# Designs tried in a protein design run: peptides against a protein of PDB entry 5A53. Part 158

Target 1, 230 residues: chain A of PDB entry 5A53
Amino acid sequence: LVENVKQALFIPGQSCNKNLHDIMVDLSALKKPDMKRFNRKNDIHPFEDMSPLEFFSEKNDCSLMVLMTSSKKRKNNMTFIRTFGYKIYDMIELMVADNFKLLSDFKKLTFTVGLKPMFTFQGAAFDTHPVYKQIKSLFLDFFRGESTDLQDVAGLQHVISMTIQGDFQDGEPLPNVLFRVYKLKSYKSDQGGKRLPRIELVEIGPRLDFKIGRIHTPSPDMVTEAHKKP

## One batch from the design tools (peptide; made by RFdiffusion4, then SolubleMPNN)

Design b2_p20_4_s2 (from b2_p20_4, 9 letters changed)
Fold by OpenDDE base, seed 5:
Structure b2_p20_4_s2 (fold): chain B 230 residues (1-230), chain A 20 residues (1-20)
Amino acid sequence: as target 1 above (230 residues)
Amino acid sequence: PYIDPERDLLYFENISDYFL
């Protein structure tokens, strides 16, 4: 059973600014064609009332949502939401640091829309720490695309890299997650020996450093339900 | 850079076999 590709809905909040809009456009481009964007601002406060998000999930048939808000306390905040059965499964605030780079800041490379990205995760906490496990799960789920058994290698164009910025101990603030996007370039080396294809990674953007904010975790019961294979 | 293309692409050994 090929699970249907999860659709993402990008929602500008009332406090969505130009920078967040630009970030939204660039990040959502990686989710094409499985993405919808609202053009209108919506007054949504997901940590106060989740019901509007559940409504949007159902009405738009989107199990992935990203709310774009900005305040003094939560500048450039991307709230990532997942639903299961149109009910909130989990949420996480990821605030984009001011050092972000847009696609326009990089050399424009032709890319095919809809190709499944490869992922790399740097930092042991992605496998051990509950917050980073959620982030890993979220981004894998968000960009998984079509589960085609045919890994058309010709379809491997992008690498999404996520790195935990430094080591941390228990009780310390959680380090940022560094989000980077690379394009794979294959060069046919004409050098007279065995033509080992040289693969290079070229950063294409966006470049986002995520500060971790508030989190909503699923109940154990919801986890069990969401992992039930039909 | 947090990704070394030479090092980290070698871990795609399974992918290099498809480019040969």
Scores: peptide ipSAE 0.010, ipTM 0.446, DockQ to the pose 0.088
Fold by OpenDDE base, seed 4:
Structure b2_p20_4_s2 (fold): chain B 230 residues (1-230), chain A 20 residues (1-20)
Amino acid sequence: as target 1 above (230 residues)
Amino acid sequence: PYIDPERDLLYFENISDYFL
């Protein structure tokens, strides 16, 4: 069963600003062609009322959503939402730090639309800590794309890197997650005997440092249902 | 870059393991 590629809906909130709009455009470009974007601002407060997002999920057939909002308390906030059966599965606020870089800040490189990214996760907490496990799961789910037969490694174009910024202990504020995107360049190495291609990474953007905000976790029942293979 | 291509990618002997 080829699972249909999950579609993403990008929603500008009422407080969406130019910076968030630009970030939205650049991040959503990585999700093409499986992306829809609203042109109008919507007054949505997902941690107060989730029903508008559930409505948009169903109406647009999108199981992934990103809400763009900004306030003094939650500056440059990207709320990532997943739905299951058009009901909210989980949500996480990821606030973009001011040091972000757009695609225009990097050398323009040609991308083939629809190629799957590779992922790298740096930090043990991505496998052990519940919040970082959710982030890992979210981004893998968000960018998974179409199931391609493993044979066409030649179609690998880019790597998404996610790094936990430093160590932390229980009860401490959670470190930021550093989001980076790289294009792979493979060179045939004529170096005697080892057919290992020389691989170079070129950063292509966007560059985003995410501060973790509020989280909504699924009920145990929803987890069970979402993991049932049809 | 936080990823060292030599350290982090050269050892993708099976790049397939990192393909979702």
Scores: peptide ipSAE 0.015, ipTM 0.452, DockQ to the pose 0.064; fails the geometry check
Fold by OpenDDE base, seed 3:
Structure b2_p20_4_s2 (fold): chain B 230 residues (1-230), chain A 20 residues (1-20)
Amino acid sequence: as target 1 above (230 residues)
Amino acid sequence: PYIDPERDLLYFENISDYFL
């Protein structure tokens, strides 16, 4: 069974501003064609009532959602939500720092829509710490796209890099996650007789530093159901 | 759509190791 590509729904919250809208547009461009965006603001508070998100998940057939909100306590907040069977699986708040860069801040490069990204994760905590494991799982799930044969190198264009910003100890605030997007450029280097394909990474944006906020973890029952193969 | 963190992690790790 080829699993259908997970669709993403981007939702402006009531407090969504221009900066968040621009970030939403740029980030969602990486999820094309498997993305929907609402044009209207929706008053949703997912950590108070999850029912509206479950409704939107079912109505739009989207198992991925991103809610855009901003407040004094949670500025430029992107709440990432996953559903299973249109029920909330997990949620995480990722607040974008003010030093963000949009696609317009980078050199325009031609790209094909719908190509799969590759991922790199920098920081041991992505494999050991529950919160960073959830972030890793979320972004892999979010951008996985269609199952292609690994042999189809032609289908790979982007690299998404996620880096934990610095070391941390138990009881300290969790470091930010640095989100970077690169385009792969393959050059035939004629240097030195060995035609080694030279791969260059060119940053294309957006550039986002994520501060970690509130988290909802799945119930053990939901984990079991989500891992059951039919 | 089922979530398989191990499968999904292995998939992207293998891709990343191949190109980086």
Scores: peptide ipSAE 0.016, ipTM 0.435, DockQ to the pose 0.312; fails the geometry check
Fold by OpenDDE base, seed 1:
Structure b2_p20_4_s2 (fold): chain B 230 residues (1-230), chain A 20 residues (1-20)
Amino acid sequence: as target 1 above (230 residues)
Amino acid sequence: PYIDPERDLLYFENISDYFL
């Protein structure tokens, strides 16, 4: 079963500002060509009423959505939503810290659109803690792209790195997730007669530090249905 | 850089197994 590439819909909320718009543009560029963006602001409050998002999911055939909102309490908030059968599966608020960097803040590197990113996750909690497991699952699902045959390892262009910012104990606030994007550069190394390609990682942006906000977890029934292989 | 290319590229061999 070749799973169809999940399409993402980026939605500016009513409180979407210039910074969030720029972040939206840059993050969505990594999801091309499997991305749609609304140009108009939509007044959506997903933790109060999810129905508008389910409607947009169905109407646009997008199982991934990102709502861009900002308030005093939830500044630069990216709400990531997944749907299953056009019904809300899960949601998570990820607030972008003010130290963000856009693609324009980095050296422009030529990249091919549509290449599947590699992922790295730093922090044991990505495998053990429910919230970080959801984040890991979300981002893997969001950027999974086409199931290309492994033959095009040569086509691996960029790495998305997600790092939990420090250790934490039970009852402490959840550390931020550091989102970084790197391009792989292969150099022909003439060093010492071994033609081993030297690989360097170059940060290309965007650079986002995500503060974790509100979460909606799927019902056990929805988890069961979503894991059923057709 | 938070990524050590040598350490973290070694993780790519294992991640390639997750995308199978």
Scores: peptide ipSAE 0.014, ipTM 0.477, DockQ to the pose 0.065

Design b2_p20_4_s3 (from b2_p20_4, 9 letters changed)
Fold by OpenDDE base, seed 1:
Structure b2_p20_4_s3 (fold): chain B 230 residues (1-230), chain A 20 residues (1-20)
Amino acid sequence: as target 1 above (230 residues)
Amino acid sequence: PYIDPERNLLYFEDISKFFL
């Protein structure tokens, strides 16, 4: 079964600035062609009222949304929203640290739009901690293209890497998630008469360090419904 | 497999370590 590729909608909030706009453009480039961007700012406060997002989900047929807002308390905030049946499934605030790098900060490399990314997650908490499990699920869901059984290695172009920045104990603030994107370069290596593919990773951007903010978790009922494969 | 998020990984031998 080819799962339909989830469409993403990028929404500038009322407080969206140039930096957030640039981040939005660069991050959304990884989601092409399955991405829409609004040019107009929208006054949306998802943790106060989710109804405008549900409206946009339905009207744009997008099950993924990213709201771009910035304040003193939540600077460079990307609120990632998933919907199921055009109802809010989950939300998470990921604030981009000031050390971000745009695509323009990296060497321009040829990039083919629409190729599937590979993923790598560094940190045990991605498999054990509920917040990091949600982040892992979100990014897999967000950037995973068409689910095909054909693992053609030749079709692999880039790697999305997510790393938890350090260890943490219970009750401590959650470490940032380091988002990195690499282009894969394959070389023919003759090692011992076996052609083992040698892979070089070149960072292509954007480079984003995400500080975790507020989270909305799905209701148990919605989890059950979302996991019901048709 | 660990990718240093501050450094480029110059060589990766086993692509199977990445999830699709």
Scores: peptide ipSAE 0.025, ipTM 0.601, DockQ to the pose 0.061
Fold by OpenDDE base, seed 5:
Structure b2_p20_4_s3 (fold): chain B 230 residues (1-230), chain A 20 residues (1-20)
Amino acid sequence: as target 1 above (230 residues)
Amino acid sequence: PYIDPERNLLYFEDISKFFL
C-alpha cells in the first residue's frame, strides 16, 4: 500500500516578515510538488485556538502545516503542525536563528523536483528524548514523500541532515537542531585504480538552526489511531 | 555517520554506510 503523500500548507501569520517569507519559500521548495503556500497573512494563534488550523487542514487537504510568525519572544518562529483526520495531532515551534542561510547563499546546482531525500540524524536524543523523537518523526513525515519500496538509487539526490547542537542533561535547555541540506555529487575518479565512485555532499541550503519552542503532543488515543494501518 | 553541519562540502568514501 503506497500511502498518499502528505501535503504541506505553508501559512504566513500576521507577524510574518521578509526573512520568514524567504525561509518559507526555500524550505517549501524541498516539499514540491506536495506543497501549497498562502499568499495572504492569516491571524492564527495555534496554542490558543487550534480550530482555524483544523479548518485549513480539511479545506486544503493538507495533513502538514507550517505557520510563519515572528515576535520579540519568538523570533522567526515556524510552527510545524500535523493533523490526523483533519484534527491536530501534534505541534512544535521551531525558531530559526539569525545565522540562517538561504538557497541564494549557496552555489546553484541543478535540482530535480520530487526526488526523495535521504535523512541523517545526529544525536542519541533523536531516539530517546520525546521532543527530539517528535522532531525526527515530523521531518521524516514532512519530507519522505511517497513510501515506495523502489528505492531507485538514481532518485537519491539530496540529504537532509539534522544535528542536535551539543550534549544536554535533564533540566537543561534543549539544544538547537541544526538543519542542513546537501546534494550528492558523484565523481568518476579518472585515477587508474579501482574507481571507487567518490561521492561528495555539497551543501545547497537552506541552512537553519532551530531553537525549540512550545510543543503540543498527541494523546495516547490519537497515537494509537494514527498507527492503525487501515 | 556524522555529518558536520558547519561544512559546506563533505567527502564520503563509503556511502553504503548511510543506507544501512
Scores: peptide ipSAE 0.022, ipTM 0.566, DockQ to the pose 0.061
Fold by OpenDDE base, seed 4:
Structure b2_p20_4_s3 (fold): chain B 230 residues (1-230), chain A 20 residues (1-20)
Amino acid sequence: as target 1 above (230 residues)
Amino acid sequence: PYIDPERNLLYFEDISKFFL
């Protein structure tokens, strides 16, 4: 069963600024062609009322949403939302640090739309800590695309890298997640008698450092239903 | 880049490390 690729909807909130708009454009480019963007600002407060997002999920047939907002308390905030059956499954606020870089800050490289990314996660907490497990799950769902037999490695062009910025203990503030995107560059290599091509990673952007904000977790019942393979 | 420096240069045989 080829699961249909999850569609994403990018929503500028009422407080969306130019920086967030630019970030939205660049991040959403990685989700093409499975992405829609609203051109108008929408006054949505998902942690106060989730019903507008559920409405948009159903109306646009999108199980992934990103709300772009900014305030003094939550600057450059990207709220990532997943739905199941057009109901909110989970939400997480990821605030972009001021040191972000756009695609225009990197060398323009040829990029084929629709190719699957590879993923790398750095930090044990991605497998053990509930919040980072949610982040890992979210980004895999967001960018994984169609399930294909991995027989054609030639179709792999980029790597999405997520790194937890440093170690932390229980009760400490959660470290930022460093989001990086790399393109694979292949070279002919005669090194060591191995005729295998050498692969280098070239950063292509965007570069985003995410500060973790508020989280909404699914009910146990929703978890059970979402994991039921049809 | 905030990744393992060894991952910046790989042989093709090691690309499996990026599949999750």
Scores: peptide ipSAE 0.016, ipTM 0.539, DockQ to the pose 0.062
Fold by OpenDDE base, seed 3:
Formats: structure tokens, C-alpha cells, sequence
Structure b2_p20_4_s3 (fold): chain B 230 residues (1-230), chain A 20 residues (1-20)
């Protein structure tokens, strides 16, 4: 069963500013062609009322949504939402730190739209801690694209990297997640007789440091339904 | 795999895990 590629909808909230708009444009470029963007601001407060997001999910046939908002308490906030059957599955607020870099801050490289990314996750908590497990799951769902049985290595162009910034103990604030995007460059190294393909990574952007905010976790019933293969 | 986000270096301990 080739699962249909999950479509993403990017939504400017009422408090969306120029910086968030630019971040939205650059991050959404990684999701092309499976992405829609609203041009108008929408007054949505997902942790108060989720109904508007469920409506947009169904109307636009998008199981992934990103709401762009900014306030004094939650500056540069990207709320990532997943739906199942057009009902909210989970949500997480990821606030972009001020040290972000846009695609324009990096050297322009040739990029083929629609190629599958590779993923790297740095930090044991991505496999053990519930919040970081959700983040890992979210980004895999968001950017993995078509699940093809064909391990077409030729279709791999870029790496999405997520790193937990430092160690933490129970009761401490959760460290930021460092989001980085790299293009793979293969060089034939003639040095030393072993034709080991030298793979170099070139950062292509955007560069985002995510501070973790509010979270909505799925109900046990929805988890069961989402894991039921039809 | 370990990425040094400051040096933009991806250390692939096992690159094979990316091709699985």
C-alpha cells in the first residue's frame, strides 16, 4: 500500500509577523510539492478551540498543519498539528529562537524538488522521553514523503538533522531542539587507492532552534486507530 | 549519527542506518 503523501497547510495566525512569514516560506519549501499556504491571517487559538483547525484539515485535505503566531510569552511560535480522520491527533508549540537563519543566508545550491530527505536525531531522549518522541514522530511524518519500498539511494539529496541542545535532568526545562538542513555532496576522493566516496555536508538552511512550548497528546483511542492499518 | 551543530559536521557512525 503506497500511503498517500501527507499534505501540509501553513497558516498565518493573527499575530504572524514578517520574520515568521519568512520562516514559514523557507520551511514550507522543504515540503513542496505537498504543501499549501494561506495568504491571509486567521485568528486561531488551537489550545482554546481546535474546531477551526479540524475544519481546515478537512476542507484542504491536509493532515499536517503549522500555525504561525507571536506574542511576548510565545515569540516566533510554530504550532505543529497532526490530524487523523480530520480530527486533532496531536499538537506541539515550537518557538523559533532569534538566531534563526533563512535560505538566503546560505550559498544557493541546485535543489531538486520532491526528493526524499534523510533524517538524523541526536540525543537519547528522542527514543525515551515522551515529548522528544513526539517531536521525532512529527518531523518524520512531516518530511518523509512517499514511503516507497524502493530504497532509491539516488533519490536522496538532503539531510534533516535534529539535535537536543545539551543534557537535562528530571524537573529541568526541556532543552531546545536544533533543526538543521544539509545537502549531501559526493566527491570521488582519489587519495590512497580506496575509492571511499567522500560525503560532505553543506548546510542549506533554514537554521532553526526550537524552544518547546505547550503540547497536546493524542488520546489512547486515537493512537489505536492511527496504528490500525486499513 | 552525531551532528555537531556548531561545526555543521555530521558524524555518521553508521551511515548504513540512513540507507535502511
Amino acid sequence: as target 1 above (230 residues)
Amino acid sequence: PYIDPERNLLYFEDISKFFL
Scores: peptide ipSAE 0.031, ipTM 0.656, DockQ to the pose 0.064

Design b2_p20_4_s4 (from b2_p20_4, 8 letters changed)
Fold by OpenDDE base, seed 1:
Structure b2_p20_4_s4 (fold): chain B 230 residues (1-230), chain A 20 residues (1-20)
Amino acid sequence: as target 1 above (230 residues)
Amino acid sequence: PYIDPLRNVLFFEDIDKYFL
């Protein structure tokens, strides 16, 4: 069974500003062609009432949503939402730090739309800590793209790197997650008569440092249902 | 629809070898 590619809906909140709009555009470019963007601002407060998001999920047939909001307390906040059966599965607030870089801040490179990213995760907590496990799951799910059995190395274009910014102890604030995107450049290297491909990674953007905010976790029942193979 | 976030994703655990 070829699983349908999950569609993402990017929603400007009422407090969405130019910076968030630009971030939205650049991040959503990585999700093309499986992405929709609203042009209108919507007054949505997902941690107060989730029903508008469930409505949008159903009406747009999008199981992935990103709400763009900004306040003094939650500046440059990207709320990532996943739905299952058009009901909220999980949510996480990821606030973009002010040191962000847009695609325009990097050297323009040719990019083929629709190629699957490779992923790398740096930090043991991505496998052990529930919050970072959710983040890992979210981004893998978000950018998974088309399910193909043939992983042709020739079709590999870019790497999404996610790094936990430093170590932390129990009870300490959770370190930021550093989101980086690299383009893979392959060079023919003649080393000793064997053509070993030399691979270089070039950052292409966007560059986002995510501060972790509020989280909504799925009920055990929803977890069970979501993991049932059809 | 089944949520399998790990399906058909290529992982690189050691990315440092790709930075020149």
Scores: peptide ipSAE 0.010, ipTM 0.409, DockQ to the pose 0.375
Fold by OpenDDE base, seed 2:
Structure b2_p20_4_s4 (fold): chain B 230 residues (1-230), chain A 20 residues (1-20)
Amino acid sequence: as target 1 above (230 residues)
Amino acid sequence: PYIDPLRNVLFFEDIDKYFL
């Protein structure tokens, strides 16, 4: 079964600012060609009414959505939404910290559109804590891309790294998630007559520190339906 | 669409399997 690539829709909210717009452009560049962007602001409040997002999901055939909003309480907020059957599956608010870097802040490197990223996750909570498990699931799902032969080394271009910023105990605020993107550089080194591949990672951006906000989780029934193999 | 985020994803920790 070849699944179609999930399409992402980026939606500026009414309170979207220049910084969020720039972040949206850079993050969506990693999702090309499988992304759409709205040029107009939309007054959407997904934790109050999800219906507009479900409508946009269906109308645009996008099972991934990102809503950009900003307020005093939720500054530089990117709400990531997934749908199943054009109904809301899950949502998570990820607020971008002010220390963000754009692609323009890094050395320009040749980038091929549509290549699948590799992933790395740092922090035990990505496997054990429900919120970080959702974040891991979301980003893997968001950037999975096309079904390709993973043995095609030529198709390996970049690594997305996600790190939980420190340890935490139950009842403490959830640490930020550090989002980093690296380009893979492979060098053939002749060491002692053996060609050992040398792999280097070069940060290419964007650099985003995500503060975790509100979360919507699916019903058990919706989880069961979404995990059914066709 | 089926939601399986682990399907057809390459983890960097496994990179040696493809380059070595």
Scores: peptide ipSAE 0.026, ipTM 0.637, DockQ to the pose 0.679
Fold by OpenDDE base, seed 5:
Structure b2_p20_4_s4 (fold): chain B 230 residues (1-230), chain A 20 residues (1-20)
Amino acid sequence: as target 1 above (230 residues)
Amino acid sequence: PYIDPLRNVLFFEDIDKYFL
């Protein structure tokens, strides 16, 4: 059963500024064609009232949502929301650090829309720590795209790399997650009569360092329901 | 370890080692 590709809705909040808008445009470009963007600002506070997001999820048939807000306490905040049956499943605030780079900051390369990204995760906590497990799950779910037969190497265009910035101990603030996007450049190497394809990674952007903010986790019952779908 | 992928030429045979 090919699961239908999850659609994403990008929502500028009331406090969305130009920088966040630009980040939204660039990040959402990676989700094309399975993406919708609102052009108008919406006054949504998901950790106070989730009902508006559930309404937008249902109305737009989007199980993925990203709310763009900025305040003194939560600057450049991207709230990632997932819904199940148009009800909130989980939420996480990921605040973009000021050192971000846009696609325009990198060399423009030919890009085919709709190709599935490869993923890399650096840091053991992505498999062990509940917050980083949620982040891993979220981004895999967000950019999964169409189920393609892995056999078509020709369909591999880019890699999304996520790295936990340094080690941490229990009780310490959670390190940032470094989000990087690379394009695969294939070279035919004629080394010794065996054409081994050489692959180089070229950063294409955006470059985002995510500071982890507030989290909403699903109830155990919702987890069980969401995993019952094959 | 943080792998700077910009400097690494990956052969297909090694892709599994860097992505797993």
Scores: peptide ipSAE 0.010, ipTM 0.420, DockQ to the pose 0.057
Fold by OpenDDE base, seed 3:
Structure b2_p20_4_s4 (fold): chain B 230 residues (1-230), chain A 20 residues (1-20)
Amino acid sequence: as target 1 above (230 residues)
Amino acid sequence: PYIDPLRNVLFFEDIDKYFL
């Protein structure tokens, strides 16, 4: 069973502004062709009522959603939502810090749409702490793309890097997650008679620092059901 | 659609397995 690529729906909330719109456009470009965007603002408050998101999930056949909102308390907020059977599985608020960079801030490179990304995660908490485990799971699920033969190196283009910004102790605020995107460049190096492939990473954007907000975790029953193989 | 985020994922740390 080849699992179909999960489709993403980007939703401007009522409080969506120009900066969030630009961030939405740039981040969603990494999800092409498996992405839809709404052009109209929608008044959705997912931590108060999840029903509108479940409706959109089913109507658009999207198991991934991103709601763009901004307030004084939650500036540049991207709420990432996953559904299973068009029911909410989990949610997390990730607020983009003001130091963000758009694709236009980087050197334009030739880009093939739909190539499979590679991932790198920096910080032990991605494997131990429940919140960072959820973030890791979310981004892997969001950008995984098509199931391809991993031996097809020609199908690799992007590296998505996620870094926990610094150390933290119990009871401290959770550090930001630094989101970075690189293009992989392979060069034949003729250094010393050994043709070692030289790999270079070029940052292509967007550059986003995520502050962690509110979280909705799945029930144990939903976890069990979502991980069942047919 | 099932939620298996680790299914068929390539980590950059494993890149040497594919390019070497």
Scores: peptide ipSAE 0.060, ipTM 0.687, DockQ to the pose 0.664

